# Designs tried in a protein design run: peptides against a protein of PDB entry 8OXM. Part 109

Target 1, 371 residues: chain A of PDB entry 8OXM
Amino acid sequence: FKAEFRLAGGVNLPKIIDCVGSDGKERRQLVKGRDDLRQDAVMQQVFQMCNTLLQRNTETRKRKLTICTYKVVPLSQRSGVLEWCTGTVPIGEFLVNNEDGAHKRYRPNDFSAFQCQKKMMEVQKKSFEEKYEVFMDVCQNFQPVFRYFCMEKFLDPAIWFEKRLAYTRSVATSSIVGYILGLGDRHVQNILINEQSAELVHIDLGVAFEQGKILPTPETVPFRLTRDIVDGMGITGVEGVFRRCCEKTMEVMRNSQETLLTIVEVLLYDPLFDWTMNPLKALYLQQRPEDETELHPTLNADDQECKRNLSDIDQSFNKVAERVLMRLQEKLKGVEEGTVLSVGGQVNLLIQQAIDPKNLSRLFPGWKAWV

## One batch from the design tools (peptide; made by RFdiffusion4, then SolubleMPNN)

Design b2_p15_1_s2 (from b2_p15_1, 7 letters changed)
Fold by OpenDDE base, seed 4:
Structure b2_p15_1_s2 (fold): chain B 371 residues (1-371), chain A 15 residues (1-15)
Amino acid sequence: as target 1 above (371 residues)
Amino acid sequence: SELDKEMELAIAEMR
C-alpha cells in the first residue's frame, strides 16, 4: 500500500488508497469505514446473476442492459476494500457540489442546494400537503441540469447520443433490478456515473428488500427517478428508450421468477447476511443535523434486556423473510396494489410512482428528492 | 456500424 490516500467524495468520506498487488500492478482501492460492505458484496453477486439473466435474453442483450458491478472485498461488518471505480463521479458531486456543481454553473439564479435543503428540512415534520407545496416551490426554483453531464463529457454528437443512450439504458436496468431487489430510493452520493461509459454504478447497498419502507421517514418511490435523473435522458425523458428498456428488463425478471426467488431465499436465510433494518442503521441513514449532539454512544446500556426469547426473534425474522419473499413473488407476477398488471402496466405504474411529486415530497430531505 | 445499429434501435424505441 502507498502511504498516500485521497478522499473520495460522499457522506462517508471513503479513502482511496493505491495498492500494488503481488503481480506488481497498481490498483486503486476504496477503503470504506463504518459501512456494511458484506451487504454490498452480496448485492454485487445478485447483480451479476441479474446480468447473467439479462445477457441470456436476446432483447436485453441487444440493448446491452446491465447493472454495473464493482469488486468488493469485505474485511469486516464495518470495513472493507472496494475496487474504486476509476473514472466515476458521484452524481451528487457533479450536480450539487458547493463550489462548482452543475446547478450553480448552469442555474446561478436558482435556489442553492443549501436553500433547498433548508426549506425541505423546515417542513420535515409538517403535513404531506405542506411538504408538497414546499417541494413544488423548491422544484420551480431548482431546475434540473443533469443533461449537461453528457454534453460536457462527450463533444462529438454521435458519441454524445450513444452515451446518453447508455445512460438511459443504465438507469432503466438499475431501476427495474433495484425495484425487484427493493433497493428503493438511492442517495445522490451513492449513485456514481462513469465519465467514459455514462453508466451508473450504485454503491452502499445497505437498504434492500424494501427495508427503506420501515425507515423513520419511509420511502415512497420504487427507485430514484428524480428530475435530474430524468433530465440526463434528454428530451424524451422517461418515454421511448427508458420505458422500453424498463419493460424488457421487467420481462426478463418476471420470466426468471423461480431463479430469483431461489437466490433471494438463500440470501434472506444466510446468517452471515444482515439485510434487516435495525434502529441504529435507521438513525444513521436518516440522521438529523440537530441529533448529532446527543448521540454520545453511552456504551453502558446493560446487555440484559436484549435477551428477548431467541424463539420470538427467530419467529419474527422468519415472518419478515417470508413477507419479503411473498412481496418479491408478487412483483415478479406483476401484482401491484392487489391487481395483476402486464409488464407494460407494471412498468408504467412504477414510473408514475417514481416521478410523482407527492411521493418525492414525502421522502427524507437528506436524500434530496429535488435533485 | 455498431453505433448505427444502436441508433436504429433507439429510433425504433422512440416510436
Scores: peptide ipSAE 0.133, ipTM 0.824, DockQ to the pose 0.014
Fold by OpenDDE base, seed 2:
Structure b2_p15_1_s2 (fold): chain B 371 residues (1-371), chain A 15 residues (1-15)
Amino acid sequence: as target 1 above (371 residues)
Amino acid sequence: SELDKEMELAIAEMR
């Protein structure tokens, strides 16, 4: 370990520590001090299984459809070491860094990231109609710039095209697998991009199995497919490569229904895997920057184990687990809103839901749906 | 686009 550490941005002030491996390579490590990295470790195993399924299918293997995985070493219930994806940057750091973000560099006359955040926070408690109107104003005055990531990093046109394709495939694979697993909290700091491969790395996997829908501000999109995410795909946007890679991924997931259900069932009943949303976690995920000053850390989670009879907790847990399995089975059958859809129909519905400005305008302002 | 479909296939076949 080097003696120096850097603070990564965010509420928990995660420490970035440089480690020299036994191979003599320097690796950055992220030390999260309050997050349960066991959830990330379990979800990495699920992603590895999904990658195995995708490698068995000829169509997905030819397209190199994979979810990027990282090593997680849990040190305690509240601490662990992420093998930090060396050569990755949060998409939020590239796009909306306060000093040198791509939006400020390429669109200096647009609203600042701060102005966008402020406008959306002002309407947070307003009607869906008012949120939609302000979101459309923000979007009109904050135009996407993520196309410039590949243009800055890959100067050779052939390499640039290859990397843009790798990016588009990575978005497609992670979007569909993330939807199947009900992965939430896909804000711009929880999605990293590899500066060498242009592939996405999803971190902070603690909101799974659609538990984002029970947040104080419910999640309204199946995955992150915001304007900057789409802009990174280039001129074709969600059409062509992205849509087809989503369809091919969904075909493999639907054809692997029994395997996916069996694995998710084992995980849902694993006593070491706390996938359920709790009020403290919900409050933490949707804290306002202004509210950070008043929340003294004195709410030890230990004292408010209200003596709910062990039987009532177990029955409530089992009912939630059964509901998660039923919803997973519906997704894998293509059942959406009580209708059985083809793979193409289901993927189309998910894309439309993810890009709908009405759905995006309803998200928590901290999710930054305009980015 | 159709071009992106062809180029995707071409790149997938070259790998």
Scores: peptide ipSAE 0.055, ipTM 0.750, DockQ to the pose 0.014; fails the geometry check
Fold by OpenDDE base, seed 3:
Structure b2_p15_1_s2 (fold): chain B 371 residues (1-371), chain A 15 residues (1-15)
Amino acid sequence: as target 1 above (371 residues)
Amino acid sequence: SELDKEMELAIAEMR
């Protein structure tokens, strides 16, 4: 370990440390001090299994369909070392950085990211109709710019085309795998893009198995397919490459039903893997910037009253785990809203749900559905 | 399109 550390920006002030491996390679590592990195570690193992399934199929292997993984070494329940994805940037930092974000550079007359956030926060407690109207006004005055990521990074036209294809395939694979696993909290800081490969890296995997649907503001989309995500695919958008890569990924997942169910069952009943949503986690994920000042949780909440009968908690937990497994089985059978869909029908439904401005307008403002 | 399929396969085969 080098003696020097850098602070990464963010609420938890994670420490970036440079480590020299036994192979003599320097690796940046992120030390998170407050988050349960066991959730990230478990989900990385599930992603590695999904990648193994995708590599066995000729059609997905030819397309190099993979979900990007990173090494997680959990040191404790609240601390661990993440291998920092060197050469990645959060899509939010590229798009909506306060100083030199792509929206400000390419659309200087549009609403600022701050103005968009403010407008959506003002209607946060309003009707779905009022949220939709304000979201449409924000979207009209905040036009997508993520096409410029590949154009800035890849000046050669052949390389540019190849990298845009790699991006589109990465979005497709991660969207379908993320949907099957019920991955939530896909805000613009939890999705990184590799500046060399144009592939996405999903981080902060603590909201899984559709637990985002039980948040105070429930998640209404199966994955992030916002206007900037689509703009990065170029002129074809969600059609052609993206749709086909989603279909081929979904086909492999559905054909691997028994393997995926067996793995997820083991994980759901692992006492070391806390996947359930709790009120404190829900508050943290949907905390307002204004509420940050007062809630220093005094650590002295007496241990006494949480003797809820262990039996009733265990029965409630088992019923939630069973419902998660049943819903996973339905997804892998193509059962949506009580109907059995083909792979193409299921993928089409998911795309329509993810791009629907009515669903996007209902999300928590911190998710930034207009980006 | 059919062209997008051919281009996707051609790029996949060149790799």
Scores: peptide ipSAE 0.058, ipTM 0.749, DockQ to the pose 0.014
Fold by OpenDDE base, seed 1:
Structure b2_p15_1_s2 (fold): chain B 371 residues (1-371), chain A 15 residues (1-15)
Amino acid sequence: as target 1 above (371 residues)
Amino acid sequence: SELDKEMELAIAEMR
């Protein structure tokens, strides 16, 4: 290990450490000191399985449809080493960095990211109508700029087109796989983009199996398909390549139902895999910047008295696991809102849900649905 | 928007 470390941004102040392997190769590693990386490690295995299914199908293989994976080495329940995705940047860092973010560079007269967040936080406890109106005002005065990522990184027009296509395919694959696994909306800091491939890398997979729907502010979208995510696809947006790649990915997922159910069942009942949402995790995921100061470590609330019978906890867990499996089976059958849809119908519904400003306006403001 | 059109035009001209 080198003595020097860099801080990555974020609440947990993850440390980027350079290490030399036994092979003499220098590798960057992200050391997370407070996050449970076991969930990330498990989800990477599921993504690898999904990639195997996608590579077996001719239509998805021709399109190179993959979800990007990274190596996770959990060291403890609260610490681990991630293989740092060298040459990646958080999309949030590119878009809304306070100093040099793309929104500030390309749209200097728009609202600042801070102004947008403030406006949406002011209406957080208001009606859905008030949230929608303010979200529309924010969206009007905060126009998407993510198209400029590929334009800045890929100056050759043919390379630019190829990379924009790779990006669009990566968004499609990760969106559908993420929907099937119930990853929900993704914070812009938890989506990395590879500066060489234009592919997305999803990190911090602590919300899975639709556990985002039980947050204090429930998720209202099947995956992140915000205006900047769409803008990165270019002029066609969600039409053409994105839609077609979603359909082809969904076809493979639905045709692999038995395999997916079997694997997810094993994972849901793995005693080492804590996928359930707990109140502390929920508070952490939806904390306000102002609330960071008052989390005194004194929530050593006595672990003693909630001797809920181990049997009642286990029965409640099993019922949640069964519900997750049933919902996964419904998704893989194309059952949406009690109706069986074709692959095209299901994908269309998911896209419409994900881009609906009414759904986006209801998301937790901390997750910046206007970006 | 203009840059996107220029890049798409450039790609079309390279074909």
Scores: peptide ipSAE 0.021, ipTM 0.670, DockQ to the pose 0.014

Design b2_p15_1_s3 (from b2_p15_1, 7 letters changed)
Fold by OpenDDE base, seed 3:
Structure b2_p15_1_s3 (fold): chain B 371 residues (1-371), chain A 15 residues (1-15)
Amino acid sequence: as target 1 above (371 residues)
Amino acid sequence: SKLDEEMGKAIAEAR
């Protein structure tokens, strides 16, 4: 380890450290001290399996459909070392950094990111109709700018086109695999973009198996397909390349049903893999800036002695695990709302759900659905 | 782990 460290941005102030391997190569490491990295490690293994399935299929291999993975070394239940994704930036840092964000640079007369957040926080406890109206006003006064990421990074037109294509493929692959696995908490800080490849890296995989739907403010979209995410695809948006890549990814997932079910079943019953949503985790994920004052971390880990009968907890857990497996099987059969859909029909439904302003307006304001 | 063996088998059978 080098003696010098850098702070990464964010609430947990992760430490970036440089490590020299036994091979003499320098590797950047992210040290997280508060998060259970075991969930991230397990989900990276699932992504590697999905990548193997995608690489075997000729149509997905030709399209280079992959989910970007990173190395996770869990050290304990609350600590580990992540391989730092060198040359990546959070999409939120590029888009909505207060001083140098792309929205401020390209749309200086639009609402600030703070004004948008404030407006959506003011209606957070209001009706769905009022949330929708304010969301539409925010969207009208906060126009997408993510097209400029590729334009800033890739000056050669041929390179720019290929990188925009790589981005669109990465969004499609991660969206469909993320939907199958029920990945939640896809806010703008949990999605990184590689500045060289234009591919996305999904981090903080602590909401899986549709556990985002049981949050105090339920998740209402299958994946992040917000206006800036779409703007990065260019003039065709979700049509053409994105849709075709989603369909080809979904086809491979559906054709791999038995393998996916077997692996997820093993994971759901692994006593070391805490995938279940708990009230403390739910409060942490949807904490308001105003509520930061009262949650002193003095809840000692020892007060888990709520002697709920082990039998009732185990029966409740098993019923949740069975429900997750049943829902995964339905997705892999193309069963949506009790109807069997074709791959194209299922992908179309998911795209429509993800871009619907009514669904987006219902999300927790911290998810930043207007970005 | 038993998980690594089963994942290893599932990855191997998928091969």
Scores: peptide ipSAE 0.007, ipTM 0.443, DockQ to the pose 0.019
Fold by OpenDDE base, seed 4:
Structure b2_p15_1_s3 (fold): chain B 371 residues (1-371), chain A 15 residues (1-15)
Amino acid sequence: as target 1 above (371 residues)
Amino acid sequence: SKLDEEMGKAIAEAR
């Protein structure tokens, strides 16, 4: 290990360390000191499985449909080493960095990211109608700019076109697999884009199996398909390449039902894999920036021996796991809202749900659904 | 882990 470290951006200030391997190669690693990386590690394994399924199918293989994975080495329940995704940037950093973000550069007369967040935070406890109206005002005055990512990084028109297609395919694959696994909406800092491939890397996989729906502000979208995410696809938006790649991914997932159910069943019943949403995790994920100052980490874990009978906990856990498996089976059968849909019908419904401003306006403002 | 074994089987059956 080199004695020098760099701080990565973000709330948790992960340390970037350079390690010399026994092979004499330098490898950059990210050390997280507060996050449970076990969930990330497990989800990376599931993504590798999904990638294996996608590589077997001729149509998805020809399209190179993959979820980008990274190496995770959990060291403890609260620490681990990530392979630092070298040559990646958080989409949120590119879009809404306070100094040089793409919104500020390309749309200097639009609302600032702070003004948008403030407006949406002011209506957080208001009606859905008031949230929708303010969200539409924010969207009108905060126009998407993510098209400029590929334009800045890829100056050759042929390369630019291929990279925009790679991005669109990456969004499609991650959206459908993310829906199947119940990852839901993803904070813009937890989506990295590779500056060379234009593919997405999803990090911090702490919400899975639709546990985002039981947050204090429940999730209302199947995956992140916000205006900037769509803008990165170019003029066709969600039509053409994106839709077809979603359909082909969904076809592979549905045709792999037994395999996916078996894998997820093993995961849900793994005693080392805590996928359940707890109140502290829910508070952490939806904490207000103003409340960060007072929560000193001195919550001694000791005193809430709520002797919930081990039997009642186990029965409640088993019922939640069974419900997750049932919902996964429904998704893989194309059952949406009690109706069996074709692959095209299911993908269409999911796209419409993900882009609906009414659904987006109801999301937690901290996740910046206007970006 | 038991997970790695079952994933390993699912990977193997998938192979």
Scores: peptide ipSAE 0.005, ipTM 0.440, DockQ to the pose 0.019; fails the geometry check
Fold by OpenDDE base, seed 1:
Structure b2_p15_1_s3 (fold): chain B 371 residues (1-371), chain A 15 residues (1-15)
Amino acid sequence: as target 1 above (371 residues)
Amino acid sequence: SKLDEEMGKAIAEAR
């Protein structure tokens, strides 16, 4: 390890370090402190299994449908080493960086990202109707710009077109696999884009198995398919390549039901894998930026005295695990809202749910559904 | 054009 480190920013002040491997190669590592990286590590293994399934199918293999994975080495419950995704940028940084973000550069007369957030925070406790109206006003005055990512990075028109397709395929694959695994909506800082491949890398996989639905503000979309995510696909939007790649991914997932159920069952009952939503984690995920100062988790260890009988905890856990497995089985059978759908019908429903401004307007404002 | 052929290939690989 080199003695020098860089800060990556954020509350937990992750450190970027350079490591020389036993092979003599320098590798950048992200050292996260105070984060449980076990969930990320497990989800990367699940993504690798999904990639194996996608590579076995001729149609998904031809389309190069894969989820980008990274190496995670958990060191403790509160520390680990991540492979630094070199040549990636958070889509949120590209889009809504206050200094040089694409929205500010290409749409200087639109609302600022801060103005959008403020407007949506003001209605956070209001009716769904009021949220929808303000969300539509925000959307009208904050127009998508993510098309410019590929245009800035890929000047050759043939390369640009290829990379836009790679992006679209990556969004499709990650959306469907993310839906199957219940990743839900993803914060724009937790989606990286590779500046060379235009593929997405999903990081911070701390919400899985639809645990986003039990947040104080529940998720209302099956995956992130916001206006900028769609704009990055170009003029066809969700139609054509995206839809077909979703359908082919869903087909492979549904045809791999037994394998996926077995894998997820093993993971849900792994005592080392805490996937359940903790109230403190829920508060952290939906905390206001203004409130960041005082949550030093003084985890005073002493409030262990709620000896809820070990039996009641285990029974509650088992019931949640069973419910997750049942819901996973439903998804893999194409059961949506009590109806069995075809692959095309299921994918269509999921796309419509994900792009519905009524669903988007109900998301936690901190997750920036207008981006 | 070379572009149209490459686009055609990329579309065919994506289809």
Scores: peptide ipSAE 0.005, ipTM 0.301, DockQ to the pose 0.014; fails the geometry check
Fold by OpenDDE base, seed 5:
Structure b2_p15_1_s3 (fold): chain B 371 residues (1-371), chain A 15 residues (1-15)
Amino acid sequence: as target 1 above (371 residues)
Amino acid sequence: SKLDEEMGKAIAEAR
């Protein structure tokens, strides 16, 4: 370990430490100081299982469909070492960094990321119609630029094409696996891109099993398929490679129903795996800049434990866990809105839901649905 | 989350 550490900013003050391995390689490590690492570690194990299922299937193996994983070493309930994804950048940093973001570089006459965020925050408490109108205005004046990521990083045309294909496959696999597991909080900083592979790495996996739907501003999309995400796929967008990779991933997930249900059931009833959304976590995830002044850390979690008898809490937990399992079973059967869909029908519905400007306009402004 | 915004910035500054 180097004696120097950098603070990653944040409420949890995670420490970035440089570690020299026994192999003489320097590895950047993120040391988070809260429980989120256990959730990440558990979800990484689920992703590894999904990858095992995808590698067993000939069609998904030939397409190299994988969800990227990172090593999480939980040291305690509240501490762990993330093997920081060396050579990755948050897509938000590449796209909307205030100093040298791709939107500023390639679209200097568009709205700034700050102007877009401000406009969407001003309508946050307004009607869905007003949110939609402002979202469409923002989108018109903030055009996608993520195609330039692969163009900047991969100058050779053959390499560029292969990396764009790797990106598209990574988006497809992570979108479908993420949907099956009900992953939420997929904002532009929770998605990293590998600068060498063009594959996505999903971080901060604390919103799972559709718990994003019970946030103060409910999540309205199954996964992130915003305009920049689509622009990174190139001229075909969601058609062709992306759609086919989604369908093949969904086919493997549906054919692995029993295995996935058994794994998720074990996790839902693991007393060490807190997957439930609590009010404090919900407030933290959707914290408004205006609310920063009043949330002194003295919100003792203790006081709003209404004296519901332990029995009522356990019964409430069991009912939520059962509902999660039922919804997972429905997804794996292709049941959407009470209708049984084919793999192609289900994937098509999910794509339409994810790209719908009406759904995107309803998201929390911090999710940055215009990016 | 705000944490991830600040982590993103700290990663940027760490490059």
Scores: peptide ipSAE 0.000, ipTM 0.328, DockQ to the pose 0.062

